# Peptides against a protein of PDB entry 3S8F, part 326

Target 1, 157 residues: chain A of PDB entry 3S8F
Amino acid sequence: VLTLFVAVPSLMTAFTVAASLEFAGRLRGGRGLFGWIRALPWDNPAFVAPVLGLLGFIPGGAGGIVNASFTLDYVVHNTAWVPGHFHLQVASLVTLTAMGSLYWLLPNLTGKPISDAQRRLGLAVVWLWFLGMMIMAVGLHWAGLLNVPRRAYIAQV
Target 2, 166 residues: chain B of PDB entry 3S8F
Amino acid sequence: DEHKAHKAILAYEKGWLAFSLAMLFVFIALIAYTLATHTAGVIPAGKLERVDPTTVRQEGPWADPAQAVVQTGPNQYTVYVLAFAFGYQPNPIEVPQGAEIVFKITSPDVIHGFHVEGTNINVEVLPGEVSTVRYTFKRPGEYRIICNQYCGLGHQNMFGTIVVKE

## One batch from the design tools (peptide; made by RFdiffusion4, then SolubleMPNN)

Design b2_p29_7_s4 (from b2_p29_7, 16 letters changed)
Fold by OpenDDE base, seed 1:
Structure b2_p29_7_s4 (fold): chain B 157 residues (1-157), chain C 166 residues (1-166), chain A 29 residues (1-29)
Amino acid sequence: as target 1 above (157 residues)
Amino acid sequence: as target 2 above (166 residues)
Amino acid sequence: DYVLGTLAFMGLLMATMLAHFNQVYALLL
């Protein structure tokens, strides 16, 4: 149980990022308790991608706490649960952050802004990626809870 | 104005930090609650038992698969299982229905998995260590053992069977 | 039992996070 103190830095980071987003949204004219969210630049794939990654990281982080629990890990270890967990962590957060970074980096390196068509395509890509990852993750976690083994081609369920 | 702004920022930061810490305690509490209410079939870790993987096939309780199933008491058995590249011994493992079975599982070669379908038995098997799992089969039939830890080229074909007799 | 328990646990974790998150925001604004 005390090993869960490892979650403290992660939680601090998560809420610091959230605070930064709030600040940015308010600077952009967002008001009220949640109005700042709408004021964020959701039309920019360089922004949307890493934010979606962070959103996917939240349930992944919760799963990480489960995996770090000795007794609960016994239930989920070496089942499809584990791939589900790290796909949320890697294929959502890391991958989407990389994608977002690319959408920022390439225009800056080339000196050419992205076209409106490219921007819209980028938004579609990152949203579809996020959706696909969420579906996959839910499926893997569900399968894991049903005791589908990891690293096996067969399952009874 | 700068001082006022600084104080406001500090208050905001302290609030978020406090929230982060509070959430940690909430998570701990929720885990504790879950464990307290859902403990069926979970066995806490005991003392680490070691074995020499280089001799385990030659001497000791794992050496003879014909002697692997040992009755230790009324309706109580210990089963000494080897997980190896690429299978299990004994195979099949024959045990009676309703008996308390203590599986003592080790490996002579590399790390393997021991996942029994239809049960909550799922452990990694490390060379030099003995994994101990207690289980009572309530239903007769065949239970497949699956290796869920990559152990080499034949990993995907590494299966065993537990036969539970009436 | 493990499936239901784990799902309930995960759901409760997420719900708790969201609920308290909003509370903190409400207090700071």
Scores: peptide ipSAE 0.016, ipTM 0.715, DockQ to the pose 0.039; fails the geometry check
Fold by OpenDDE base, seed 3:
Order: structure tokens, then sequence, then C-alpha cells
Structure b2_p29_7_s4 (fold): chain B 157 residues (1-157), chain C 166 residues (1-166), chain A 29 residues (1-29)
């Protein structure tokens, strides 16, 4: 019961963000169950970066429930699972949100829009970052489940 | 039309709320699966127990490593372990195969880890607190103890051994 | 140049992540 209550605020935040994205996509002409996703501004790194952060945050959030569980935390605590969770939460969501914020903030502060070349480069940066983060995170979570210790250079398995 | 927009937003929120609730059940199922597959042989035991880290080396059950393994029953033992910078005491820890072992672990100095390879024993050891874990070794052999909590310059070399005898 | 700095930082982190990933798999084999 306590675990369920801990998850409620996070889930409420998640559905609110998702609802906002769906509404925005539909306003941009998207239709059907998935058409609104395609209608979102995927050509803007200021949008793509935080959205990719959110996508990485989903499995991280699930891991948060695991880490908050007294019984499950015994299994995963101070294993490679923890760095995996940490990188999804901080190095994915927070970092990508910061990157996206810069892509919006700097043009507004300077009064000069980014060039098309800068836009394309920005998209490449955030997508490559996301890809690398997902590869590492999957490996770390997998290792954690196999009882690979955190802060140790060796493990039996 | 503000009314239409508001109604649409509410509909989307309701849909995503339903999805979120469904995902909650998925997460619960995953938790249950993880517990069933990854928890075995280790039972947290005992109540909150405290000890004075400044005297734990001089008096009490942790003071003499030669008396650290105490038989409490026909097939039951209590092992009083110190994690310190940078090692474990006693080392090795010798226990019989198939016996129920209660580890009582504390630290005289800083926070350490107590991670036993080949088992799911993995606890933090805090000065002034006693960590209690119960485990039964089914296989004879050597089990390495690893410190998985940074404890200083010698952290990377802090290892111990549990020897399980037939 | 925030883009260049971000790219450089990303490259460094990705290299570190990949190296760490290989280490993890080596331990699991």
Amino acid sequence: as target 1 above (157 residues)
Amino acid sequence: as target 2 above (166 residues)
Amino acid sequence: DYVLGTLAFMGLLMATMLAHFNQVYALLL
C-alpha cells in the first residue's frame, strides 16, 4: 500500500505530461491513436531533447518503484542497478532537458535564431546521447540483476 | 472554443490516467517476479541494534576474532563480523555447510559494504549500528566478501573470505 | 559555442559508457 502511494504523484505527473503532448500533437493536425506523435515538432532539438529524456525516465521511474521497495532494494542496493537507474534519471532526463533548454534559451536571449545547420547538429547530438544512454543503462540494470557490485572492479558473475 | 478544448484535455487526461494505472499493475507484476526470482536464502533478522563504535574492538562479542563464530544451536551459528578500513574480521570466516548462520556486522570506523559473492547477501555496515542477516550456505567452498561502499583510499582492496566446510 | 561543447561532452561520456558497458559484459560471461 505504501509503495502504491509513493508511485501516485509520479504517475500523475507522467500522465499530465503525456496528455499535454497528445493535445499539442492533435492541435498540430495529428489524428488517431498515434498520429499525434508524428505531428509533434521532431525537427526542433529544444523539443526532442526533453522528450527523449522523458522516454528514458519511464524505465527509470519503474526502477524508482523497485528502489523504494524495502524488499527489492535489498536485492539491487549497491549493485550496478543503482548506476543504471541514476544515469536514466540524471544523465538522461535532467541532462537532455538542460540541453533542450539551451536550444530554446540562447536564441531567445540573443534574439538570433539558430541556423539550419545548428538545428540539424543539435538533433544529432541529442539522439546520439539518448542512444548511448540507453545502451549503458540496459547493461547496468542487467548486471545489477546478476548481482554485480557497485564501486567494485571485480565480480564473480 | 474554450469549452471544447477543455473537454478534449479532460478526455486525454482520463485516457492517460487509465494507462498509468494499467502500468502500475505491470510494475507490481514485475516487482513480484523480481522478488520470486532474485530473493532466496537471505532473511533480514533482528531488531534495530546499536553498539558503541569506540569500544566495539575492546569489549563485547566483536572484540576477539577467535570467538567470533558462536554456536547457538545444533545447526545454528552467530558470526560477529567487523568491517573496518580496510578489511573484515574474522578473516576467513569459517562456517559449516548447511547450518543457519546469523551474521551480526558492525563497523568501528566508517561506513562499509558487506557483499558476499555467490549469495544475495548485500548490506551496508554503519558505525554504531548492527546489521543482521541470516543465511544458509548449501555449497561448500570459498565465498568472497566485497566492500561495495566507498570507505577511503584502500576501498578497492577491501576483501574478505567466508570458508564453508563440509 | 554550446553546440561544440555539448558534442565534445557527449563524445566523452559515450566513450566512457561504452567502455563501462564492455566491462560489465566481460564480467557476465
Scores: peptide ipSAE 0.013, ipTM 0.703, DockQ to the pose 0.032
Fold by OpenDDE base, seed 5:
Structure b2_p29_7_s4 (fold): chain B 157 residues (1-157), chain C 166 residues (1-166), chain A 29 residues (1-29)
Amino acid sequence: as target 1 above (157 residues)
Amino acid sequence: as target 2 above (166 residues)
Amino acid sequence: DYVLGTLAFMGLLMATMLAHFNQVYALLL
């Protein structure tokens, strides 16, 4: 009940953020259905990190709705599916948002801008983090669907 | 300028909100698909049954492992299973192939898991509550029972076996 | 192979993150 209750406002919030991004992209000169995406500041890790977090949150949120189903929970509960869901929500969205926040916060607090090298490395970090989290999450969800148990060191598959 | 920006934001928000509603239906469809593909062969009873965890080992259908498997029909059995720290009773559980098995699972101590490998049987076992699961084993052999809920120091070694005989 | 590859990749990620965070620390000093 609580999950489904939170799911609706969460979806609304997520797509409101998407709307804001579209608006921002269009203000930056992006046009058409996808041009606004390209116009966003993909060269800034403070932007990229939370956006990637949001992208990871989409399948995680969908999984949350799945987990909220009693019939499906019977199958996926306490399987590798659950850690997969958690890692999308926490290790992707929350962590990447925190990382992105630091890329913004620290330069502003210190008054010192990050170097170009630091910026590039930051981009590499957040993209690689996202990639790693997606690989792990897909693996965990797949394993869960194959009925690999959670909290067990062995599995039949 | 502020007014223009506000109107623009609202327009995009409305569009994306409509999209979000569409996505909600997509998620419902995904739930339905997953249900159709991954729940076959398992029928949870959904009935709330209570037992006294303090006496379940001494009296009642769970008290004697030798009497845990009860034939209830020509091709139907009820198996009374205890999940405890740290194992299952009876162990092994012996059932015939092709029979409808109703597992009645409870715990005398703490919360455990009852996950049967090679099947979709996956339930939590709560002290004072009876978990009921119906399943038919189509293939003979050994099926391992795994505890997938942390229950203490011996959790990782808590295994049982279901032996399906021809 | 999947597990080993994942672990190796995680190690690489960790190394990259550590290298980056070192630079951040230098920025704070």
Scores: peptide ipSAE 0.021, ipTM 0.676, DockQ to the pose 0.017
Fold by OpenDDE base, seed 4:
Structure b2_p29_7_s4 (fold): chain B 157 residues (1-157), chain C 166 residues (1-166), chain A 29 residues (1-29)
Amino acid sequence: as target 1 above (157 residues)
Amino acid sequence: as target 2 above (166 residues)
Amino acid sequence: DYVLGTLAFMGLLMATMLAHFNQVYALLL
């Protein structure tokens, strides 16, 4: 029970971030139910990276609740599900946030803006990373539900 | 204006909270559906049982692999399994089809895994603690035991076999 | 100076991780 309480502040943070994104999008001229999303600065890898990380964090966070549940964990424990969860949390959220932070930090530290070529390359890297990570994570979760073991090179399926 | 910004953000937070609650119900429904359709069941946790890992190989029910399978009833067996670096004993574990098997699993050395393919048996084995799992094999054949907890250089080669006889 | 400091920090962090690779590997597996 106490472990599941960790979900509460995490969800609160998620709502706050989502609200901030919607507010920012609307300030940038976005209108309607979804128009604010399109108005966000999707041309900036420093923005896109952490946002994609957050998107990956949603299913990862849900998986964390599953992993913390005694009864549900029995199904997924020490299966490929667990590394799937980790890759969403660490390799997606943390890594993409770090990448995004770097895209912001380096221009500020050097005093030089990134070139258009660097920007485009950064966008490509971030999106490809996210795509690959989502494919892998979905595969790992699926394999885990099929009882593919963690830390083993062989499986029945 | 900070006040206007906070008020606007709060309004959006309420919207996202409502959406989140709706999604929560969807997830609960999905979990409920999964549980309702799940026929394998959950093996209940056994009572905590302790053993001395330094003597478990010399004395007690784990000491002799030839005596590891004990019939406790007409169609009931207890199997005393030792997970060690790097294997299982007895190996193979021979049990009859349709019998209720109680596995009593411990380790003399480090933490190991005990994952039986084709079953829902998946437990960690801690030195000094006895893991208890109940299972009935409905199909005859060979079931591979996999160590899914890192236990050293030979971890990847640590396998066992359960042979279910007709 | 700030760039150099940041890179140095990253380098030290990476070096620390590499120095503890075996321990990290053992924990992650």
Scores: peptide ipSAE 0.000, ipTM 0.699, DockQ to the pose 0.019; fails the geometry check

Design b2_p29_8_s1
Fold by OpenDDE base, seed 2:
Structure b2_p29_8_s1 (fold): chain B 157 residues (1-157), chain C 166 residues (1-166), chain A 29 residues (1-29)
Amino acid sequence: as target 1 above (157 residues)
Amino acid sequence: as target 2 above (166 residues)
Amino acid sequence: SLLELLELVYSTAKLLYSLPFLLAAEALA
């Protein structure tokens, strides 16, 4: 009930953020239906990290609705599906947002911009983290649908 | 200039909200498809039922494992299962192939899981509550019951067996 | 309002994705 209560507002909030991104991209010279995406500062890990977190939140949010639905939860409850959902929400959205915040916070606190090497390393870390998390999440969700249990070391299939 | 910016933001917000609605339908469609293709053989049965976990071992239908399997009708059985630290009773659970089985599962101690491998039977078992699952085994053989809810140091070794007889 | 529309869509969606389960339950009963 609680999850379903917050689902609609959460979606609205998420897409409001997307609207802000579109506006920002267009201010940066992006044109067309998708050109504004390319115009966003993809060279800044402080930007890339939380955006990737938001992307991970999309399937995670959908999974949240599933987990909170009585009929669907009957299928996925206590399966590998559940930790898959958690890793998208916590290890992707929350973690990447925290990483992005750190990339912004440290330069501002020290008064020194990050070096190009640090920037490139940050981008690599964020993208690799996202990729690994997506692979794991897809695997866990798939396993869950195949009825692989959570908190069990032995499973058929 | 600021007014123009606000107006533009509002326009984009409306567009993205419309998109969000469309995506909602897509997600629901995917969920519906998943549900239609992954739900078979198990349905909830019964109503919310409470029991006293402190006495369930001494009295009532769960007290005697030898009396746990009750024939309730032609080709219909009720099986009273206890999930405890760390195992299941009766063990094994013997039921006939093709019969409608109503599992009534409860716990005398802590929360356990009741996951039957090879089936979609997967419920939590709470002390003080009775979990009810209806299932018909179409294939004879042995089905392992596993606990998928952490219940203590012996959790990983908590197994049971359902023997479906031809 | 847009919020009302979202609520309606959400409610309808919940009903729709519940139907397969209900049908499956009926078929298994």
Scores: peptide ipSAE 0.000, ipTM 0.692, DockQ to the pose 0.027
Fold by OpenDDE base, seed 5:
Structure b2_p29_8_s1 (fold): chain B 157 residues (1-157), chain C 166 residues (1-166), chain A 29 residues (1-29)
Amino acid sequence: as target 1 above (157 residues)
Amino acid sequence: as target 2 above (166 residues)
Amino acid sequence: SLLELLELVYSTAKLLYSLPFLLAAEALA
């Protein structure tokens, strides 16, 4: 009940952010149904990180709804599914947002822009992090569906 | 122009909110699909049943492991299982293949898990409450019971066995 | 394949993650 209660405002917020991104992309010259996405500043790790976090949050949020379902919770509860969900929410969205925030915050605090090398490194870090998190999350969710138990060192699968 | 931006954002927001509503139904469909594909053979029985964890070892159907498996009908059994620190009783649990088994599981001490490998049986066991699950073992052999709820130092070694006889 | 890669990654991670628990289990055996 509480999860679903939080889910609704969260979804509203997420889609408000999406609306803002679409608007920004269109202002930057993007056109069409998806052209605005390409127009967003994908060369800025301060932008890419939280956006990737949001992307990871989508399946995580869906998983949250599953976890909040009484019938489906029986299937996934205390399996590897749950850590998979957590890693999408915390290790993806929260962590990537924090990472992205640093790429914005530090230059602004110091008054010095990041170098091009730092920018490229930042992009690499963020994308690799996201990729790794997605691989792990998919694996954990998959394992959970195969009834790999949580909090156990051994499993049949 | 903040005013212009605000109006523009609101316009796009309406579309995205409509999308959100559509996604809600997608999620419901996914839940239904998952339920249909991953709950076969297991019927959780949600019933409020309380027991006294301080006396469950001494009195009642959980007191004697030798009498834990009770035939309740033709090809139907009830198994009274205790999850405790750190193991299960009876152990092994012996049941016939093809029989409908009703597991009634409780704990005399702390919260434990009851996860049967090779099945969809996976419930938490709370002291003072009885967890009830129904399952029919289609294949003979040994099924390991795993505690998937942290219960202390011996948690990782807390295993049981269900032996399904032909 | 992607599935094989995911399986490999997960299996490796599972093994590494479970190692401390395996050691603890042996200590308590």
Scores: peptide ipSAE 0.006, ipTM 0.692, DockQ to the pose 0.017
Fold by OpenDDE base, seed 3:
Structure b2_p29_8_s1 (fold): chain B 157 residues (1-157), chain C 166 residues (1-166), chain A 29 residues (1-29)
Amino acid sequence: as target 1 above (157 residues)
Amino acid sequence: as target 2 above (166 residues)
Amino acid sequence: SLLELLELVYSTAKLLYSLPFLLAAEALA
């Protein structure tokens, strides 16, 4: 009945990614407990997009544990909670990673670097996407906890 | 250079793993505290029960909607509910206020949802499986049943009603 | 058994990790 062991590899992966980010930040001159975060290349949409995806994935991962729990799943199953979880895992992490990959891939395929205007536009896109997804996800999770049903156009609340 | 970088990465990984372990202990402590101070919730779910979906409409307790509500005790009832494309039977389901109701729900065709507004009743209904939910309605009135699992072209219009009488 | 102990530990950890969500659910119920 050790079903939650499935979370162990995921957590290990998450912390190794965090370790990689810390290493990169410190390599770029960041110091202290949090200084390495500021040292990361936040001016590059190819970096910012997947990182924002990872940030959204944290509460999404927590939701995964909730959804996999027999007792807690009884509360959230087939409510608006589930779409909220999806939008964090797929529409945030996967989508933002794809967007970030595009910002890296396109210059490499064409052999032309992106312009400064394109870079700034890319940053605006990924930040706005992240913000919108977080607002929507919070709303969906909240609605789910209020027992708003999934796949229905009506609700008691 | 690569070796040094590898060792550095491993050191950071070990640090984060140590942090995760520390957090694990914190969470265990919090769980222990919660278990000590809070009562365990009761999930109103029953034992896994199977039924033949091909005959459930012709024979057995689901066959006659007029006999779907069965009194099993002075203040206890069992309600045999069919979720089908696209509705519920019986409809309405009439039960008395304050009685302990055991819903036995199954499907003759495809997977449906059984979401009762105003309650914590929310289960999927699988053909060949009987979903058991126990609930006591404290307030009289009408409670809408919503199908929250896609079941076909008429899914969006699949509703039922539970009428709780004083 | 060791497996039962591990299950208990992980179950406890799961509960603690899920506590904020559980509390939120109770608050909004």
Scores: peptide ipSAE 0.013, ipTM 0.730, DockQ to the pose 0.055; fails the geometry check
Fold by OpenDDE base, seed 4:
Structure b2_p29_8_s1 (fold): chain B 157 residues (1-157), chain C 166 residues (1-166), chain A 29 residues (1-29)
Amino acid sequence: as target 1 above (157 residues)
Amino acid sequence: as target 2 above (166 residues)
Amino acid sequence: SLLELLELVYSTAKLLYSLPFLLAAEALA
């Protein structure tokens, strides 16, 4: 009950963040159903990083519900599924948010804006990180469903 | 400005709520799919049973590995398994093919895992608690038991074997 | 209100989500 109850404020937050992104995109000139997305500052790694983290958080959150389920957890518990979930939540959302925060914080602390080269490098890092995490997470979830054990170096499959 | 922003955000929330609702059904469908494809032959959990981990090695059904396999019926057995640092007893566990096996698993020391390859048997073993798993081996052969819960320096080498005889 | 809508969605989700597990629990009892 408590676990499921936590989903309420989480969903509210997710909706608010999504709405805020749409609002921001529309303020930047985006129009239409999807035009606001294009209008967001995708050239700024400080923005892109946490947004990609949020995207990874969506399937991760769904997996959290599975992990919290008594019956479903029996299937996935202590399998590669669990690390897959963690890498979406911690290694994607938290880590990418931290990366994004640094891309904003460091220029502010030093008083020096990032160069164009640094900006491009930052974008590359963030996108590659996200891509890698998605590949790994999908693989881990898939392996977990095939009953590949967690915390073991061997598996039948 | 905060008020204006709030109103603006609220205007978009309706759309996102609708989308979220749709996604919710997608997630439910995925859960249903998982249940349908991966819960076939679910092993029922036994009732909560407690045991004293400090004496489980000295007396009781887990004390003697030679007497760990108990026939409880014509084609039914109970196997009292200890998961300990770092192994399982008895090892190997010998059971007949086609027999209904009830595993009673506990630990005298720390938390361990009991994951049997080739089966859906995957439980944690807690000191002071008895994990009960019912399974019928349809195929003869050797099934490896893997500890999938970190239990110390020897965790990675903690294996057991179930031998299913024809 | 948004909160009421969320509560409705959440409640519905909980109900729908819980059904297969309840059935599973009965099957395992």
Scores: peptide ipSAE 0.000, ipTM 0.712, DockQ to the pose 0.027

